# Ledger of designs, part 67: peptides against a protein of PDB entry 6MBK

Target 1, 240 residues: chain A of PDB entry 6MBK
Amino acid sequence: GFEMVNFKEEGFGLRATRDIKAEELFLWVPRKLLMTVESAKNSVLGPLYSQDRILQAMGNIALAFHLLCERASPNSFWQPYIQTLPSEYDTPLYFEEDEVRYLQSTQAIHDVFSQYKNTARQYAYFYKVIQTHPHANKLPLKDSFTYEDYRWAVSSVMTRQNQIPTEDGSRVTLALIPLWDMCNHTNGLITTGYNLEDDRCECVALQDFRAGEQIYIFYGTRSNAEFVIHSGFFFDNNSH

## One batch from the design tools (peptide)

Design b1_p28_1 (made by RFdiffusion4)
Fold by OpenDDE base, seed 4:
Structure b1_p28_1 (fold): chain B 240 residues (1-240), chain A 28 residues (1-28)
Amino acid sequence: as target 1 above (240 residues)
Amino acid sequence: SLKWSMLIEKALPFDFDLEDEVFDEVLS
């Protein structure tokens, strides 16, 4: 009922290939297709994860490393998904000096600096870990771990991370949701949830979409600053 | 009816303060 399309202004998004009615379950993604903290733990990253307190404490970093490991793995199940990800992002980590200067006049500047500081610190830490930790020797990124790689991975996670339940539903974890995360943002209500019975993410249509129309979702309540900082876009029609 | 255990918000913002706390704790 939909296809990935490169829209001129918004980049890649989903386009309806048929009429989709409001509240219709048009998209679902089983857990097995998700990149999660759990899949990271079960990957080549698992041994390192089990011994690194930061990876354990910060699911977003775990996802970033998982993404890097899978990207560096030619036979990764997620290669098709990873290839759909932007090579660069419009998040502050990719800002030119002039763009940062522009934000100095905004309340977002604090978050920009935090993002820079945190990312740099994380990279420095994990660079050392990758160089010295025994379990890092098996990582496909062992000899290719640049700041650019890390910046990309962090930005990928930053712009796409989602909370989902663990398999047993007892806790919340983080996940990247392939295909679904191609949906661009619009105002509305959250129309995506996790169905534990079927163990899948489910998305119902926010509104009627005609064949050929872009399918939008509501990302959640965000300020424009949050969209700029965390999602790499400014939403002019933001109601929040 | 859809039976969702939770709603999913895309691109949940990073908590930079929490990240700082984690790093400070781990590296202390």
Scores: peptide ipSAE 0.532, ipTM 0.914, DockQ to the pose 0.889
Fold by OpenDDE base, seed 1:
Structure b1_p28_1 (fold): chain B 240 residues (1-240), chain A 28 residues (1-28)
Amino acid sequence: as target 1 above (240 residues)
Amino acid sequence: SLKWSMLIEKALPFDFDLEDEVFDEVLS
């Protein structure tokens, strides 16, 4: 009922291939297709994860490293998904000096500087870990771990991370949701949820979409500053 | 009808201050 399309200005998105009615369940993604903290633990990263307190404490970083490991693995199950991700982002870690200067007049500048500091500290820490930790020798990125790699992975997670329940529903974990996360943003209500009985993410249509129309979702209530910092876009019609 | 245990919001904002605190706590 939908296809990936490269839209002008918006980049990749989903386009309806048939008429979709409001509230119709048109897209679902089973847990087994998600990139999660749990899938990271079950990957080549698992041994390092079990011994590194930062990876254990910070699920978003675990996802970033999981993404890097899978990207470096030609036979990764997630290669088709990874290939759909941008090679660069319009988020602060990719800002030119003029863009940073522009934000100095805004309240967002604090978050920009914090992100730079945090990312640099994390990279320095993990560079040392990758060089010295015995379990890091098994990682496909052992001899190729640059700041650019880390910047990309962190930015990928930042622009796409979601909360989902654990398999038993007892806790919340982080996930990247392939295919679904290609939907671009519009105003409305949250129309995506997790169905634990069927163990899948489910998305219902926010509105009627005709064949050939782009399918939008509501990401959540965000300020324009939050969209710029965390998603790399400015939403002109933002109601918040 | 759909039975969802949780709503999913895309691109949940990072809490950079919290990240900094967690990082410092773990490495202290």
Scores: peptide ipSAE 0.515, ipTM 0.916, DockQ to the pose 0.850
Fold by OpenDDE base, seed 2:
Structure b1_p28_1 (fold): chain B 240 residues (1-240), chain A 28 residues (1-28)
Amino acid sequence: as target 1 above (240 residues)
Amino acid sequence: SLKWSMLIEKALPFDFDLEDEVFDEVLS
């Protein structure tokens, strides 16, 4: 077993409540619990999604809007998950001017500016869409769509988006994986996969974890710049 | 035994170039 715990420096993570052995399947998340592009299409966002080329082309934006719509819905199935998400992030969209200036000496600055530009452009575009498109009238965010909202949603997706197969396995789609995405990063190997037969995400333990220890996963091969830009942390012991 | 169709990597980076292409196409 495991539990969500707020760790002093790392924020929320998962802690083992019993000894977990390496390679033990300790965590699984069925598709029905995931926030996916498909669940976005099947939500109140569906009609707009079907008419907006950007939403159709960019699964990450679809997830961001899905997240915003569900957050604004008191009876959303995902409310418990959404409440576990940070209210703010350490990604560049939340940087102070001095932090941006610091990155000017690095190659990451291009991605920082791209992130700013893209997010601003997306917000401006969708602000207009929400104000003018007939299918936006039923969205719970219709009268409350701020840049801060959008920044949060984009940052949430950016720090947590994953690829999973579609239900039929014919394509790849994007998903947020509740509970699992609380795992913080460590060096190692990918220990999470999708089981299509059981239609669920499955995570096996990267190593032995004793009761009381934090459970880590390997996010994947990332540069430190990628971790800073896309995940909001710097990993000093990065093996890649 | 476990049978996975694909591995899952957390927090896949955004593709900023792709985003630019999409916006340029849609707004053209």
Scores: peptide ipSAE 0.540, ipTM 0.917, DockQ to the pose 0.898
Fold by OpenDDE base, seed 3:
Structure b1_p28_1 (fold): chain B 240 residues (1-240), chain A 28 residues (1-28)
Amino acid sequence: as target 1 above (240 residues)
Amino acid sequence: SLKWSMLIEKALPFDFDLEDEVFDEVLS
């Protein structure tokens, strides 16, 4: 067992409510609970998705719009999950001027500028689409699509997107994984995988966790620059 | 034993170059 807790330094994370042994399957999330490109296509966004080349080509953007539409829907199945998401992020889109200046001395500055440029261009493009496209008329965000909304959605996806197999296992798609994505990062090995037979994400414990300890996962091999740019944190003890 | 079809890495980086390519293609 585990619970969501607000930790002083890391923010929200998962805490063990019992002793968990290394390699124990302690957490699983069925496909039906995930926010995916497929669930976006099957939502109110579906008609627009079917006619917009950017949404079709960029699964991360499809997830961002899916997240915005569901957030604006009081009866959304994902409201409990969305309410756990940060209202702001520590990614470059939220940087103060001094933080940008600091990164100018690093190779990460190229990615910072790319993130700014891409997000601004995407917002401008989709603002026009939402104002003019017939299938946008029924979207909850039709009359309230701000850059702040878009920045939040893109940052939410950027910090949380995962690759999973499609239902038939023939392709790879993108997903947000509720509850599991509350795990904070530590050094180690990937301990999460997709079980197609049971159609669920499965997470095994990286190590023994005692009751009351925070449960960490290894996000994957990343440079500190990649963690700053894409995940909004710097990991001092990064072994990669 | 667990049978995983793939491993899941959290917060896969955006490919900014690919995103640029997609936009350039669509807007051309």
Scores: peptide ipSAE 0.528, ipTM 0.913, DockQ to the pose 0.899

Design b1_p28_1_s1 (made by RFdiffusion4, then SolubleMPNN; from b1_p28_1, 10 letters changed)
Fold by OpenDDE base, seed 2:
Structure b1_p28_1_s1 (fold): chain B 240 residues (1-240), chain A 28 residues (1-28)
Amino acid sequence: as target 1 above (240 residues)
Amino acid sequence: SRKWSMLIERSLPLDLEKMDAIFDEVLS
């Protein structure tokens, strides 16, 4: 019912290959296809995760490292997904000096500097961990862990992380949702949820989409600052 | 009928202050 397409201005997105009706379940992604904190724990990162308090406390960082490990693994199940991710982002960690200066007049500047500070601190910490921790020796990134790698991974997670339930539904965890996260944003209502019975993410159409039209979703209520800082885009028609 | 346990918001914003606090707490 849909295909991945590179749109001129928006980059990759999903296009309908047939008419899709509003509220139609057109896309679902089983848990086994998700990159989650749990899949990170069950990966080559698992031994380090079990010993590192930061990875345990910060699921977003766990996902970032999971993403890096899988990217560095030629036979990774998620290679097709990872290859769809941008190589660079329009988020603050990639801002040029002039872009930072532009934001100096806004409250967003504090978040920008916070991202820089936090990311630098995290990188410094994990650089040492990767160099010294016994469980890091088998990580595919052991000899190639750069700030650029970390910046990319953190930015990937920042722009794509989602909350989903754990398998037993008792807690909330973080996930990257392949294919689904290719949908670009439009105003509307949340049309994606987690079906625990079938153990999958489910997306219903926000509106009627004709064959050949781009399929949009509503990411959620965000401030303009949040869009810029966390999503790497500014949405002019933001209703919030 | 659809039975969703929760709605999924794409690109959930990070609470940078909270993250910084967690980082500091863990390393204290």
Scores: peptide ipSAE 0.472, ipTM 0.889, DockQ to the pose 0.837
Fold by OpenDDE base, seed 1:
Structure b1_p28_1_s1 (fold): chain B 240 residues (1-240), chain A 28 residues (1-28)
Amino acid sequence: as target 1 above (240 residues)
Amino acid sequence: SRKWSMLIERSLPLDLEKMDAIFDEVLS
């Protein structure tokens, strides 16, 4: 009922191939297709994860490393998904000096500097870990772990991470949701949820979409600053 | 009826201060 399309201004998005009615379940993604903290634990990263307290404490970083490991693996199950990800982002870690100067008079500047500081500290820490930890020798990124790699992975996770339940529903974990995360943002209500009985993410249509129209979702209530800082775009019709 | 245990918000914002605190706590 939909296809991936590269839109001129918005980049990649989903386009309806048929008429979709409001509240119709048009898209679902089973847990087995998600990139999660759990899939990271079950990957080549697992041994390092089990011994590194930062990876254990910070699921977003675990996802970032999982993404890097899978990107470096030609036979990764997630290669088709990874290939859809931007090579660069419009988030603060990619800001040019002029963009930083422009934000200097705004409240967003604190978050910009925080992202720079945090990412630099994390990279320095993990560079040392990758060089010294015995289990790091098994990682495909062992000899090619650059700041640019880390910046990309962190930015990918920052712009795409979602909260989902664990398999037993007892806890919340983080996930990247392939295919679904290609939907661009519009104003509305949350129309995506997790179905534990079928163990999948489910998305229902926010509105009627005609064949040939782009399918939008509501990402959630965000300030314009939050869109810039966390999503890398400004939403002109933001009602918040 | 929708049987969703949780709503999913796309691109959940990171709490940068919390993340920094966790990092410091673990390395501390």
Scores: peptide ipSAE 0.461, ipTM 0.884, DockQ to the pose 0.829
Fold by OpenDDE base, seed 3:
Structure b1_p28_1_s1 (fold): chain B 240 residues (1-240), chain A 28 residues (1-28)
Amino acid sequence: as target 1 above (240 residues)
Amino acid sequence: SRKWSMLIERSLPLDLEKMDAIFDEVLS
């Protein structure tokens, strides 16, 4: 067993409530609990998705809008998950001028400016879509769609998106994985996979965890620049 | 033996250049 805990330096994480052995299946998340491109298509966003080429072409933006629509819906199934998400991020879209200036001497500056440009262009596009498209009238965002809303949603997806198989296993789609994505990062090996037979994400313990210890996972191989740009943190023990 | 069809990497990095290209292509 595990519980969600707010750790002082790391924010929300998972803590073991019992001893967990290495390679033990301690956490699983069925497809029905995931926020996916498919769940976005099946939501109030579905009619707009079917008519907007950007939403169709860019699954990450579809997830961002799905997240915004569900956040604005008091009775959303995902409200408990959404309430655990940060209100702000340490990603480039939230950088102050001095932080941007510090990165000017690095190759990361190109990606920083790219994020700013892309997010601004996307917001301007979708602001117009929400104001003018007939299928946008039913969205809870119709009268409240700010840049801050969009920045938050894009940053949430950027820092939390995962690839999973479609239900039939024929394609790859994008998903947010509630509860599991609260695990903080440590060095190691990938210990999460998708079980198509049971139609769920499965996570096994990277190591032995004692009752009361924080449960860590390995996010994957990343450069320091990728951690800063895409995850909003610097990992001191990064091997790259 | 666990039957995983795919490994899941947390916080998969976005290809920003590819995203920009897709956006431009759709709006062209």
Scores: peptide ipSAE 0.469, ipTM 0.886, DockQ to the pose 0.829
Fold by OpenDDE base, seed 4:
Structure b1_p28_1_s1 (fold): chain B 240 residues (1-240), chain A 28 residues (1-28)
Amino acid sequence: as target 1 above (240 residues)
Amino acid sequence: SRKWSMLIERSLPLDLEKMDAIFDEVLS
């Protein structure tokens, strides 16, 4: 079907190993393989989550901490996935001074500064929580929680978070979707959905892909500013 | 027909202002 490949210009992506037809279900990811707010609650983070109102109120932060805890756990089920994640991102939290100056001439600058402010405040809060909360003592990051760690985790979640239904379908939750999120972006229509009956994410091919071609998906309608701020790339042919 | 309960968009944009407001509300 497909394989993970490091493309020279686009980084890691998925390549077809056979011809795939448009609308063919070529990729699915069961719930049990996802990193979700629920899996965070069921992890070593669970006791802290149950007592921290920020983690409870902000699912993206819960995922960020879940990601950090699992990264720091050698026997984590998600180690193979985590190892595929970039060590750095092209998002504003990683911008050099010149990149920030460039964006000062754009409408995106407000969001850049907001992202810096929010991330700094969150880190300061959680640094204190990790140092003082009794349930934080069991976390593998207890003695090594740095801003760089938090920046990475937040950026990972920001660039990869998805909405999926809860198991009972009554609510929406956040998830990282391993393997699927390796697909790079192209213009088109959303071709991924959640199948509650089979309890899995399903992706159908946006178009015909030949053996050896990169498999692209459409991430969703975004402005160029949103791509830069939230995804870390600019898409010139954005027709939406 | 596909039985999808919802479509999945990758890289959901964060409402940074809303997030900041939630953060402030919880810590108030």
Scores: peptide ipSAE 0.471, ipTM 0.888, DockQ to the pose 0.840

Design b1_p28_1_s2 (made by RFdiffusion4, then SolubleMPNN; from b1_p28_1, 11 letters changed)
Fold by OpenDDE base, seed 3:
Structure b1_p28_1_s2 (fold): chain B 240 residues (1-240), chain A 28 residues (1-28)
Amino acid sequence: as target 1 above (240 residues)
Amino acid sequence: MRKWSMLIERSLPLDLEEMDKVFEEVLS
């Protein structure tokens, strides 16, 4: 029903291979294919997670480390997904001086500086943890953990993290959703949800898509500042 | 009828101030 394509202006996205009708369930991703806090806990990161209060308190950081560990693992199930991720992002952690100067006159500047501060502090903390903690010795990133690695992982999670229910539906957890997160943004309504009965993410078409058309989703209502800070782009037709 | 327990928003915004607070609380 769809294929991954590199579009000239938008980079990688999904293209319909057949006509898809509005509200048609065209894409689903089972839980077992997701990168979640739970999958992080069940990975080589699990022992460290169980003893580090930051990883336990901050699911986004747990996902970032999970992503780094899996990237460093040649036999990782998620290698095909990881290879689809950008190597760099247009988020604040990658801003040039001129971009920062431009934002100085906006409300976004505070968030930019906060992101820099937070990321630097987190890196410094985890650098020490990785060097000293016994359970870090088993991590594939033990001898190769740079700020650039951490910046990339944090940015990947920041731009792609989603809330989904836990397996029993009792709580909310964080997940990266492979394949689905390749959909680029357009204005509209949320058309993705979690089906607990089938234990999968489900996406229905926002509109009719003809064969050969790019499939878009609505990411959610965001301000332009939020798009810049959290997604690394402006949306020209943003109604918010 | 959609059997969805939760809607999924891509690129869920981070509360940077809350993140900083949590980080500081754990390290204090």
Scores: peptide ipSAE 0.435, ipTM 0.869, DockQ to the pose 0.839
Fold by OpenDDE base, seed 1:
Structure b1_p28_1_s2 (fold): chain B 240 residues (1-240), chain A 28 residues (1-28)
Amino acid sequence: as target 1 above (240 residues)
Amino acid sequence: MRKWSMLIERSLPLDLEEMDKVFEEVLS
């Protein structure tokens, strides 16, 4: 019902291969296909996760390291997904001096600097951990852990992380949702939810889409500043 | 109507101040 396409202006997105009606369930992603904090714990990262308080406390960082480990693993189940991710992002961690100067006149500048500070501190911490911790020796990134690697992983998670329920539904965890996260944004209502009975993410069409049209979703209510900081783009028709 | 346990928002915004606080608390 859909395919991944590289659109000239938006980059990669999903295109309908048939007519899709509003509210039609056109896309679902089972839990087993997601990159989650739990899958990180069950990966080669698991031993380190069990010993590092930052990884335990900050699920987004756990996902970032999970992403780096899987990227460095040729036989990773998620290689096809990882290959669809941008190599660089338009988020603050990639801003050039001129872009930062432009934002100095905005309220977003504080968040930009905070993001820089936080990411740098995290990298410095984990660089030391990876060099010294016994469980880090088995990680595929042991000898290849640069700030650029970390910046990419953090930015990937920042721009794509989602909250989903745990398997038993008792708690909330973080996940990257392959294929679905390729949908670009439009105004509307949230049309994606988690079906615990079938243990999958489900997306219903926001509107009618004709064959050949790009499929959009509503990411959620965001300010333009939030789009810049967390998604790396402005949405001109943003009503917030 | 499908009953979802949770709605999923794409690209969940980070609370940068909270992240810094958590980081400091863990390493204190």
Scores: peptide ipSAE 0.423, ipTM 0.864, DockQ to the pose 0.814
Fold by OpenDDE base, seed 4:
Structure b1_p28_1_s2 (fold): chain B 240 residues (1-240), chain A 28 residues (1-28)
Amino acid sequence: as target 1 above (240 residues)
Amino acid sequence: MRKWSMLIERSLPLDLEEMDKVFEEVLS
């Protein structure tokens, strides 16, 4: 009932191919299709993950490395998804000097600098890990791990990470949700949840969508500052 | 029983300060 389309102003999004009614379950993504911390642990990254305390403590970084490993793997199951990801983002790590200067007058500047510092420190740490750790030798990124790679992966995760339950529902983990995360943002209510019985993410329509219309979701309550820092855009109709 | 065990918010905001703290704590 939908297709991926490149919209002129918003980039890639989902377009309805038929009329979709409000609250209709139009999209679901089984766990097996998600990129999760668990799938990272079960991938070529698994041996390193099991021995690196940062990867274990910071699920977002684990996802970033998982994304990089899969991107560098020609036969990765997630190649079709990864190819849909932006090559660059509008998040602070990609800001030009003028954009940073503009934000100096805002409260967001602290977060911008923090993001730069944190990302740089993480990269430096993992560069050393990748070069020296025995289990890193199996990683497809062993000889190709640049700051640009890391910046991209971190930004990809930052803009697309989601909380989902573990398989047993006992804990919360992080996931990238292919196809669903192509939906662009609009104001409304959260219409996506996890169905543990069927072990899948489920999205119901926020409103009626006609055939040919873009399908939007509500990402969640965010300030404009949070949108800039974490999503790379402003939302003028933000009710918060 | 609720159909969904939890709601999913896209682009989960990161607490950058907390991330830095965790990073430092692990490396300490």
Scores: peptide ipSAE 0.445, ipTM 0.873, DockQ to the pose 0.755; fails the geometry check
Fold by OpenDDE base, seed 5:
Structure b1_p28_1_s2 (fold): chain B 240 residues (1-240), chain A 28 residues (1-28)
Amino acid sequence: as target 1 above (240 residues)
Amino acid sequence: MRKWSMLIERSLPLDLEEMDKVFEEVLS
């Protein structure tokens, strides 16, 4: 077992409630609990999705709007998950002028400006869509769609999106994986996969964890720049 | 043996250039 805990320096994470052995399947998340492009299509966003070419082409944006719609829905199934998400991020979209200046001497600056540009353009586009499209009238965000909302949603997706197979395994889609994505990062090997037979994400323990210890996973190989740009944190012990 | 069809990497990096390209292509 495990529990969600707010760790002082790392924020929310998972803590073992019992001893967990290496390679033990300790966490699984069925597809029905995931926020996916498919769940977005099946939500109040579905009608707009079916008519908007950007939402159809860009699964990450579909997830961002899915997050916004569900956040604005008091009875959303994902409210408990959404409440665990940070209200702000340390990603470039939240950088202050001094932080941007600091990165001007790095190769990351191009990505920073790209994020700003892309996000602003997307927001401007969807602001118009939400104001004018008939199917946007039923969205809970119809009367309140700010750049701050969009920035948050995009950043949430950027820092948490995962690739998973479709139900039939024929394609790859994007998903947010509640509870699992609370695991903080450590060096190691990928220990999470998708079990199509049981239609769930499965995570096995990277190492032995004792009761009371924080459970870490390896997010994947990332450069320090990628951690900053895409994950909103710097990993000091990064081996890459 | 665990039958995983796909490994899952958390926080999949976005290709910002590709995203911009897709956005432009769709609006174009």
Scores: peptide ipSAE 0.459, ipTM 0.879, DockQ to the pose 0.820; fails the geometry check

